# Peptides against a protein of PDB entry 3OGK, part 80

Target 1, 307 residues: chain A of PDB entry 3OGK
Amino acid sequence: ATPDRLSRRFPNLRSLKLKGKPRAAMFNLIPENWGGYVTPWVTEISNNLRQLKSVHFRRMIVSDLDLDRLAKARADDLETLKLDKCSGFTTDGLLSIVTHCRKIKTLLMEESSFSEKDGKWLHELAQHNTSLEVLNFYMTEFAKISPKDLETIARNCRSLVSVKVGDFEILELVGFFKAAANLEEFCGGSLNEDIGMPEKYMNLVFPRKLCRLGLSYMGPNEMPILFPFAAQIRKLDLLYALLETEDHCTLIQKCPNLEVLETRNVIGDRGLEVLAQYCKQLKRLRIERGADEQGMEDEEGLVSQRG

## One batch from the design tools (peptide; aimed at target 1 L239)

Design b1_p30_4_s1 (made by RFdiffusion4, then SolubleMPNN; from b1_p30_4, 14 letters changed)
Fold by OpenDDE base, seed 4:
Structure b1_p30_4_s1 (fold): chain B 307 residues (1-307), chain A 30 residues (1-30)
Amino acid sequence: as target 1 above (307 residues)
Amino acid sequence: PFGPGVLRRYEWENPQFGQPYLEWERLEPP
């Protein structure tokens, strides 16, 4: 469809989802040239789609100018922006969004590639937003944002239920977890093994309602931090965990209410058997081939086509 | 091992390594 045709057909459109080219690879960022440009769509939104409150760009090329135009055009009417696997923008574009769209509820930039100028966008969001429900910059590389701003967001946004982040040290997020009283979903962070401090993470306190979880780089030594609330876990993202087959079996047995599991081929047929035995509420399972497993053709880490 | 009512899909979406992924879904009761 073309932008002009869309606006003529749906002048009162509230939600727009645009998809660029389909992904070719599971684990790699989509090259910038694979996406279509959002510019003509943003122009149409600005001119003719006055009821639009939700925008989802997937695998699109998005410039700072596009984001600025969108932000100014929709302002506080914009409730959802998803930059899903997009490229071409900087943190200046994000700053424009959070500056002008003060009532945004969902902000996603998962797996997007961008140039990081500073951490001002997150700071601005922390200073002015009280409406945020979903924040997702999973699988992104931010080095200039502050965990303190994330904590402030948690304190000010009482409806915050889902947060996915990049490589924050989990211990830096202690204040965030304490503040995020209604948080149901958390993904990302970074668990860093310290041989000299085996109990480094054992005192972590997670939000009481947490039931969807994916901790990056979680190994078998860190896995026990989940055990106190494993029975309430409904979704696990283990794609970036450092768990072997036996570790999967151990964790799965402790999660009888698990509904969704995303993991790597390392779960193996053995892990699948355990999953079937202990997780009777399972609704969805996704198994991907991890990059780290490409070198280890361990038969135990392979999922066969056996039923 | 998941019994009846399970849909499985295999897709080859990694051209670099030729790796598939598996998606399993349990059919929700009507």
Scores: peptide ipSAE 0.156, ipTM 0.726, DockQ to the pose 0.470
OpenDDE base, seeds 1, 2, 3, 5: peptide ipSAE 0.096, 0.121, 0.141, 0.132; ipTM 0.708, 0.729, 0.739, 0.718; seeds 2, 3, 5 fail the geometry check

Design b1_p30_4_s2 (made by RFdiffusion4, then SolubleMPNN; from b1_p30_4, 15 letters changed)
Fold by OpenDDE base, seed 4:
Structure b1_p30_4_s2 (fold): chain B 307 residues (1-307), chain A 30 residues (1-30)
Amino acid sequence: as target 1 above (307 residues)
Amino acid sequence: AFGPGIFRRYEWENPRFGDPLFEWERLEPA
């Protein structure tokens, strides 16, 4: 469809989802010829789609100018912005969004590629937003944002239920977890093993309602931090965990209410058998092959057709 | 192993690693 046709057909459109061309084996930057440009769509939104409150761009080319135009056009009417696997913008574009869209509830930039200029966008969000429900910059590389701003967001946004982040040291998020009393979902962070401090993470306190979880770089030594609330876990993202087959079996047995599991091929047929035995409420299973598994052709760490 | 149920299987190339990605979704009864 073309932007002009969309607005003529649906002048009162509230939600728009645009998808660029799918990438086969493409990671990192999205080639410009693969994704469509959002510019003509943003122009149409600005001119003719006055009721639009939710925008989802997937695999699109998005410039700072596009974001600025969108932000100013929709302002406090914009409730959802998802930049899903997009590219072409900087943190200046994000700053424009959070500056002008003060009532935004969902902000997603998962797997997007961008240029990071500063951490002002997160700071601005922390200063002015009280409506945020979902914040997701999973699988992104931010080095200039502050975990303190994330804590402030948690304190001010009482409806904050889902947060996915990049490579924050988990201990830097202690204040965030304490403040995020209604948080149900958390993904990302970074667990860093310290041989000299085996109990480094054992005193972590998670939000009481947490039931969807994915901790990056979680190994078998850190896994026990989940055991106190494993029975309430409904979704696990283990794609970036450092668990072997036996570790998967151990954890899965403790999660009888698991509905969604995302993990790597390391779970193996054995792990799948354990999953089937203990997780009777399982609704979705996603298996990826990890880079670490390319070197370990251990049959136990492979999912076969049997599994 | 997962008992009776209808699962949809999805297979695609993993963009991060270039390896197959598999997804099974249990169809909930309407």
Scores: peptide ipSAE 0.054, ipTM 0.645, DockQ to the pose 0.453
OpenDDE base, seeds 1, 2, 3, 5: peptide ipSAE 0.048, 0.042, 0.040, 0.048; ipTM 0.579, 0.602, 0.614, 0.589; seed 1 fails the geometry check

Design b1_p30_4_s3 (made by RFdiffusion4, then SolubleMPNN; from b1_p30_4, 13 letters changed)
Fold by OpenDDE base, seed 5:
Structure b1_p30_4_s3 (fold): chain B 307 residues (1-307), chain A 30 residues (1-30)
Amino acid sequence: as target 1 above (307 residues)
Amino acid sequence: AFGPGVLREYEWENPRFGQPLLEWERLEAP
């Protein structure tokens, strides 16, 4: 559909999701620029979709100008913005969004590629937002944002339930976890093994309601930090964990209420057997091929028809 | 081992891990 056709048909549209660059683009079957720019859609939103509260762009090219236009057009009426696997913007665009959309509830930039100019966008969000429920910049690389701003957000946004971040050192997020009393989901961070300090992370205190978790670079030495609340865990993201097959088995056995598991092929048939045995509430399973596993035909890390 | 489920095709482009090998979802009892 064209933007103009959409607005004419649905002038009272509240939620819009646009998908660019379908999977077929991976095979160079579709021109790279086919339907990829949000600009015409943002123009239409600004002019004709005055009730729009939720915008989701997936695999689209989004410029700072597009974000600025969207921010000014929707202002405090914008409740959800998802830049899902998007590209073409900088942190200036994000700053515009958080400056003008002060009642935003969901802000997502997961797997988006952008140019980082500064950390002002997160600071502005921390200073002015009290409505945030979901913050997600998972699988992004922000080097200029402050963990103190995350802590401030947690303190000010009492409805904050889900936070996914990039490669923050987990110890820098201690204040955030203490402030985020209602947090149910956390993904990301960085666990950095220190041979000289094996207990570096053992004193981490997680929010009491935490039940959906994905810690990046979690190895077998860090995994025990989950054991005190493993029975409460309903969702695990182990895609970026550094766990072997046996480690998966150990963790899974401690999570009897697990509903969703996302992991790599390293879980193997053995891990799947353990999963079936101990996780009777399992609703969803996702297994990906690790890039590193393409060459290691280690029989134990292969998911076969047995799982 | 998990019983009947729905395979969901997620459009996942993870440059790090590629396409999912398996996506299983338990059928909710009607």
Scores: peptide ipSAE 0.152, ipTM 0.669, DockQ to the pose 0.470
OpenDDE base, seeds 1, 2, 3, 4: peptide ipSAE 0.145, 0.111, 0.087, 0.149; ipTM 0.662, 0.648, 0.614, 0.666; seeds 2, 3, 4 fail the geometry check

Design b1_p30_4_s4 (made by RFdiffusion4, then SolubleMPNN; from b1_p30_4, 14 letters changed)
Fold by OpenDDE base, seed 1:
Structure b1_p30_4_s4 (fold): chain B 307 residues (1-307), chain A 30 residues (1-30)
Amino acid sequence: as target 1 above (307 residues)
Amino acid sequence: AFGPGIYREYTWENPQFGQPLLEWERLEPP
C-alpha cells in the first residue's frame, strides 16, 4: 500500500505500524519504491491522517526533519511513537517530538541507531510531560542523558509503568526506582561488579509492582537481589545477563509465575527442562544465540532438539 | 518439555543483535 492510498482508504486511521523489512506475508503492503524511508508516510500523516495518535516505525529510515514534521502535525494528539530499530535521526529529532507532543504516553526508540547531540530531549520530557506510561530506549547508547531526568519523569508521570533504558549504572537509578511507585517493567541498566564492594547492589530497592525485569550484566553474584520478589516475576529478559546454565536453573526455579522468558542459548537443554518443570504459566520463550557461545564447546550450554 | 499445545514459532531475519535460535508463543493450552 502507498501512503496516499492508505489515507484515502482510512482517513480516520488512529494507529499506523510500518515495517521497513516486511515479512513475506506483508510484502504486498509496502511498495519497494519507498525504500524504507518514513518521509512519504510522514507527509501523508501530516496532510491527511488527522486522527492518527499512534505511530510505529520498524526498521525504517527516519530523519530529524521527518520527526519534526510528525511532531508539529500531530502535536498533543500523538500518544504513541515507536522508533523500533530505526536509523537516520539524531537527538534533535527526539527533542522535537517531546517538545511538541507533550501528552505522549509511549515513546520507544529500542535498538535504534542515532547520533547523540545532547541530553535535552530527556530533560524536556522530564520538564513538561505528565502523561508518559512507557519509555523505552533499550539497547541504545546514550551518554549525555541524566538519570536525574529519569527520576523527574517517574515523579511527574504517575501512570509510568514500563521503562527500558541503556547502560545506566543501576545505582544511579535508585532515585528513579523510589519515585516510580507504579512501575511494573524495567529493563536495562548496568550492573558492574566491584571486587572491593561485594554488597554493592544488595540494598537496591525495586518498585513494589515490578514483575517484568531485565537487568543488563546481571551475574550470579547480583542475581540474589531478585530473590525477594522472584515469585512475582512474570517476565524475564536475560539476553544481556551474565548467567551460566546453572545460574539460569537457579533463577528459573524461583520464578514459578514466569510467563515470558527471553534468554540466550546458554540456558541449554537443562535450563529448558527446569523451565518446563517450574514455570507452568510460561507462554513465550525466546532463545538467542550469544556472540560468545560460538566458542564454548561446552555441551551443557547449547539448546538442542532435545530441549 | 512444555507439554502439548498449539504454539506459534517466530523466526527473525538478520536481527541486529543476533538471530533467535527459538521463539515460541503458546496459543492454546492442551
Scores: peptide ipSAE 0.038, ipTM 0.524, DockQ to the pose 0.469
OpenDDE base, seeds 2, 3, 4, 5: peptide ipSAE 0.013, 0.037, 0.037, 0.037; ipTM 0.424, 0.570, 0.562, 0.513; seed 2 fails the geometry check

Design b1_p30_5 (made by RFdiffusion4)
Pose (drawn by RFdiffusion4):
Structure b1_p30_5 (pose): chain A 307 residues (1-307), chain P 30 residues (1-30)
Amino acid sequence: as target 1 above (307 residues)
Amino acid sequence: EELEEELEEQDDIDFDRSSPLIHEKLKKKW
């Protein structure tokens, strides 16, 4: 339908969600220029959806121009913006929205592709934003943003509940973790072990409410930092973890309250057996395919009728 | 209630993640 039709039928929308490219685009089957331009919709938002406080674009093309218009037109009213698997914008567009939308509660860019010219957007949030509840750049290449800015955001945003990030060294986020007193969910970061520091981590202060998490590149040697509070973990994202079938069993075994688990097929039939009696409350399970080229990551990394 | 609903939406977003990206990131790591 045309944007005109949407605003005529529902002139007082508070929240809008638009999907563009077919689902196949998540698997590199759809041309990049196929469509899903968000622009006519932003123009319609400017003129006729004057009550909109939340926008979620999914698999759509979003330009800097379009986000500059959205930021100016909705400004302090934009409580939430989700650029979900979108493309076509840059850090200029991000900066535009974080400077004009001073009261953003939820900002999300998971799996989006954009050009990173600088890190001022994150710094701008750190300097002026107090209201941020959820910040999410989970699956994203950011090389110019400072972990100091993220820590500062945690110090200023009393209602910060959920943050998902890129390849920040976890050690650089120690300050962030102490400051994020209300943090219930954390995903991302980078656990980089060096033989030099056998106990490079073990001294992580995780927020005392963290119950939904996934540490990227977590190996067997760093896995134990979760044991002190594993009884509390309700969601686990081992999708980007570097741990073997045996290690999965040992961790899953310690999470009796786990309701959501996402992992690669390395979990193996053996891991499913463990999950079968320790985690009776499990509600959602996703077993993504792993490295399928040189053996199934190990000789137990196959799930079957047994599992 | 709103925070719980946001968390449910976050779960949906997480659940529908792109597979090629998963493989690309891990391949780069190795």

Design b1_p30_5_s1 (made by RFdiffusion4, then SolubleMPNN; from b1_p30_5, 14 letters changed; failed a check: too like the target's own chain)
Amino acid sequence: SSLEELFEELDEIEFDRSEPLVLERLAKRR

Design b1_p30_5_s2 (made by RFdiffusion4, then SolubleMPNN; from b1_p30_5, 16 letters changed)
Fold by OpenDDE base, seed 4:
Structure b1_p30_5_s2 (fold): chain B 307 residues (1-307), chain A 30 residues (1-30)
Amino acid sequence: as target 1 above (307 residues)
Amino acid sequence: SELEKLFEEEEEIEFNRSLPLILERLRRYR
């Protein structure tokens, strides 16, 4: 559909989701520059979609100018912006969004490709937003943002329930976790083993309501940090964990209330058997094939047709 | 709930993009 047709048909539209690339773009099958530009849509939003509060761009080309126009057009009426696997913008565009849309509740840039100029966007968000519920820049690379700003966001946004981040050192997020009293979901971060300090993460305190999590690079040595609240875990993202089959079995046995599991093929048939035995509330299971398994001669870490 | 809907939409990930990073970490872990 064209933007003009949409606005004519639905002048009171509150939520818009646009897809610029087919799902076949997964696995780098389609170049990043292939797809639709959001510009004509942003123009239409600015002119004719005055009640729009939620925007989801998926695999679209988005410029800083587009973001600036959108931000100014919707201002505090914008509650949700998802730049899902988008490209073409910089952190200046993000800065415009958070500067003008101070009542935003959901901000997502998961898997988007952008140029990072500075960390001002997160700082501005921290300084002025008290409405944020969901912040997601999972599977992105930010090097110039401050974990202190994330802590400030947690302190000021009492409805913050889901935060997914890039590769912050998890210990830098201690203050964030202490402040995020209502946080239910956390994904990302970075666990880094230290041979000289094997228990460096043992004193991590997670938010009391945390039940959906995915700690990046979590190995068997770090896994025990979950054990105190494993019984309340409902969703695990283990795609980026460094767990082998036996580690999966150990963790799964401690999560009887698990509803959603995302992991790699390393879980194996044994892990799936344990999952079936201990996780009776399981609703969704996603298993991806990892490249790490190509070098393993042992078939134990593979999911067969039985699984 | 609206929150549940948000979570459903955000569960879609692209595993392929993170493979190099995962492999790097695996090499260091072993």
Scores: peptide ipSAE 0.016, ipTM 0.394, DockQ to the pose 0.332
OpenDDE base, seeds 1, 2, 3, 5: peptide ipSAE 0.016, 0.014, 0.011, 0.016; ipTM 0.402, 0.407, 0.428, 0.394; seeds 1, 5 fail the geometry check

Design b1_p30_5_s3 (made by RFdiffusion4, then SolubleMPNN; from b1_p30_5, 16 letters changed; failed a check: too like the target's own chain)
Amino acid sequence: SSLEEEFEELDELEENRSEPLVLERLAKRR

Design b1_p30_5_s4 (made by RFdiffusion4, then SolubleMPNN; from b1_p30_5, 16 letters changed; failed a check: too like the target's own chain)
Amino acid sequence: SEREELFEELDEIEENRSEPLLLERLAKRR

Design b1_p30_6 (made by RFdiffusion4)
Pose (drawn by RFdiffusion4):
Structure b1_p30_6 (pose): chain A 307 residues (1-307), chain P 30 residues (1-30)
Amino acid sequence: as target 1 above (307 residues)
Amino acid sequence: EEEEEEEEEEEEEEEEELEEELEEAEEEFF
């Protein structure tokens, strides 16, 4: 439908969610220029959806111009913006929305592709934003943003509940973790072990409510930092973990309250057996395919009728 | 009119091919 039709039928929308490209685009089957331009929708938002407080774009093309217009037109009213698997913008667009939308509660760019010119957008949030509840740049290449800015955001945003990040060194986020007192969910970061520091981590202060998490590149040697509070973990994202079938069993075994598990097929039939009696409350399970080129990651990394 | 009907049949064939490619891609992913 045309944006005109949407605003005529529902002039007082508070919340809007638009999808663009077909699902197939998540598998590199759809041309990049196929469509899903968000621009006519943003123009319609400016003129006729004067009550909109939340926008979620999914698999759409979003430009800097379009986000500059959205930020100016909705300003302090924009409580939530989700750029979900979108493309076509840069850090100029992010800066525009974080400076004009001073009360953003939830900001999300998971799996989006954009050009990173600088890190001022995150710094701008750190300097002026107090209301942030959820911040999410989970699956994203950011090389110019400072972990100091993220820590500062945690110190200023008393209602911060959920943060998902890129390849920050976990050790650089120690200050962030101490400051994020109300943090219930963390995903991302980078666990980089060096033989030099056998106990490079073991001294992580995780927020005492963290129950939904996934540490990227977590190996068997760093896995134990989860054991002190594994009884509390309700959601586990081992999708980007570097741990073998045996290690999965040992961790899954310690999470009797786990309701959501996402993982690669390395979980193996053996891991599913463990999951079968320790985690009776399990509600959602997703077993993505792993490195399928040089053996199934190990000789148990195949799930079958047994699992 | 006959040219429009041929174009619609070509579009339906392309959609069916794309759905098959998507099912294969989902099986390779999951």

Design b1_p30_6_s1 (made by RFdiffusion4, then SolubleMPNN; from b1_p30_6, 15 letters changed)
Fold by OpenDDE base, seed 1:
Structure b1_p30_6_s1 (fold): chain B 307 residues (1-307), chain A 30 residues (1-30)
Amino acid sequence: as target 1 above (307 residues)
Amino acid sequence: EEEKKKKEEEEKKKEKELEEKYKKALEEHY
């Protein structure tokens, strides 16, 4: 589909999702005019798609200039931005988005590759946003953002229900969890085993409504932190957990209300048997070989419109 | 590339086999 054809056909479009080609094709095979760049779409959004509230770019090349143009064109009308597995931007582009789109409800950059200049974008978001419902920078590497800004976001955004983060030390997020009173979903963080302090995570207080979670690097020693609320867990992401088959069995037995499980093949036949025995409400099961071996699904570049 | 595709196909096959085993285990426990 071409941007111009889209705006002519759907001038009142509210939601746009664009899918680019898989990342493996991005380095060597992108002709300058390739549909993997968001630039022509951002131009069309700015000129002709005046009702657009939700933008989802998947596996696209996005520049800081594209983000700045989008931010200025949509301003407070932009409710959702998803940079899903995108590349080509820096934290300056993110800063432009959060500076101009102060009523953004969903900000996602999951698995995106970017250049990190500073943590100002998260600070700006913390200082000015009260509308945020979903924040997702799962499977990203931020070294310059502050857990304190995340806590401020949780305190100011009363509708915040889902937060997915990179490799924050979980103990640095204690303030965030206390502030995030309505949080239902949390993924990411980093659990770091300390042989000298085996109980260092046992005093973690999770949000009372938490029912969807995935803690990165959670081993069998950390797993007991979930037991007080395991009965309310509806979704588990164990892709980045350090659990063996027996650990899976132990955890699954404590989660009778589990609806969605994402895990590795380490669950084995025994784990699947236990899952079938104890998790009668299971709706979705995803089993991968490993955290890093997410198969590049050749998702053909289908543009889905919800008008 | 062919080895990567073959690995991906083997992975998808293993995933499907595990899902089928789960379905079978569900049927045996109902």
Scores: peptide ipSAE 0.039, ipTM 0.508, DockQ to the pose 0.027
OpenDDE base, seeds 2, 3, 4, 5: peptide ipSAE 0.005, 0.021, 0.006, 0.020; ipTM 0.349, 0.460, 0.336, 0.415; seed 5 fails the geometry check

Design b1_p30_6_s2 (made by RFdiffusion4, then SolubleMPNN; from b1_p30_6, 15 letters changed)
Fold by OpenDDE base, seed 1:
Structure b1_p30_6_s2 (fold): chain B 307 residues (1-307), chain A 30 residues (1-30)
Amino acid sequence: as target 1 above (307 residues)
Amino acid sequence: DEEEEEEERKKKEEEKRLEEKYREALAAHY
């Protein structure tokens, strides 16, 4: 549907999800000429979708002007913004969102590509938001944001349940974890092995309710930090862990209440057998190819075009 | 566009194969 057709049909729409590359089933709903730009949709939201509380853009081009218009149009009525695999904006656009949408509960930029100007957006969010439940900038590159602002968010947002971050050194998040008393989900961070300090992470204190976890760059030496609460883990994201097959087996055996596992093909048939043996509550398994296997397939795909 | 669809297809096929292996392993442990 064109934005205009959508607003005419659903003037009281509360939730909108747009995908830039529609699957065939959604082609009938998106005009070809929109090139994945959110601009015409933001215009329609601003003018005609006055009940809209939740916006999810997936694989779309989003400008700072689009974000500013959306922010001003929805203000404190905006509860959810998801920029899922989006591009074309800067941190100025994020600053506009957090400045105007002070009651936002869910803010997601997962796998989005953007230009980072400064860390002001996270600081503004920390200073003024008390409603945040979900913050997700997983698989993003923020270098100018402060872990202290994340700690402030955790202190001020009592309903904060899920936080996914980029490559923060996990030790810089100690204050955040202490403040985030109701946190159930954490993904990201960076575990950096230090040969001179093999136990530098062993004293890391996680939130007591933590049950969904994905620590980036977690190797077999860091994995024991999970063991004290492994029985309460319900979801593991191991896509960016540095675990071999046997490490997977070791961890899986300690997680009898695991419901969701996301991992790489390195788990192997052996890891799947162990998973079946110990994780009787498993509901979803996602296995992706390793980086090395993806590189080989891209090379094989290139070779098959030469033949 | 075709390459991303093919990658998504390959990922889904591999997820399915491994989900089947997990189901087979589950069935063998019951």
Scores: peptide ipSAE 0.051, ipTM 0.595, DockQ to the pose 0.031
OpenDDE base, seeds 2, 3, 4, 5: peptide ipSAE 0.045, 0.029, 0.009, 0.034; ipTM 0.588, 0.558, 0.324, 0.572; seeds 2, 4 fail the geometry check

Design b1_p30_6_s3 (made by RFdiffusion4, then SolubleMPNN; from b1_p30_6, 15 letters changed)
Fold by OpenDDE base, seed 1:
Structure b1_p30_6_s3 (fold): chain B 307 residues (1-307), chain A 30 residues (1-30)
Amino acid sequence: as target 1 above (307 residues)
Amino acid sequence: KEEEEKKKKEEEEKKKELEEKYKKALEEHY
């Protein structure tokens, strides 16, 4: 179905999720030649989907014009925007969203590719939003945003429960963590080992309700910062941790309430045994290939296409 | 098709950049 067919069938649609590769169940709803652009959908949202509160684009091409149109059309009625693995926009598009959608509760750009012009979008969000519950720009590169704006968001948004960021130095987020009293989930940041200061992060104070965590570049020297609250950890993202098999075993033993683990194959059979022994509440396990093995697959995939 | 391929390539390139950054961090740590 074309966007126009969707609005005619579902004029009261409150939530829309589009994927660049539609699942078979959605093939009847998406034109074969839609090209992965959100533009026709944004046009339809703007004109006919007046009750839409939640928009999720996954692997779509999204322009700044699309974001501006969406922002103006939905304004304070937009509660959720997820740009999941999207591309084609800049921070100007994000600025339009946060300027016009001042009651947005969820803003996600996880794994999206974009051009960064400035940090104004995060500043505008910090100055005007009090409704934010989820902010996620995990696996993105923002060099022009300020950790002070993130702190301001935490201070102003009392319902802020989940924040995922790119490569902020964790020590720059001390003010954020102090302000984010209701934060339950944090992912990203950057832990940078300092040989001259081995206890660099030991005084880091996390929010008391923190139970879902993924610190990027956390090695065995930084891992002890989790030990005071490891028993309350329910989700652990170790995808970008610098932990060996034994480090995994050490950490897992301290997390008896772990429900979700995301890690790499470095956990090994030993880590899986320890996980089975200590984590009786485990519901989901995701194991990705190691960095070295992913490089080999991309090389093998390139070789297999040459044949 | 061409746009889907472009999007796929961009996603693969981004994934590669993230993995390269992680690999570098791993190599610097151990």
Scores: peptide ipSAE 0.419, ipTM 0.875, DockQ to the pose 0.035
OpenDDE base, seeds 2, 3, 4, 5: peptide ipSAE 0.000, 0.039, 0.075, 0.035; ipTM 0.310, 0.519, 0.607, 0.526; seed 3 fails the geometry check

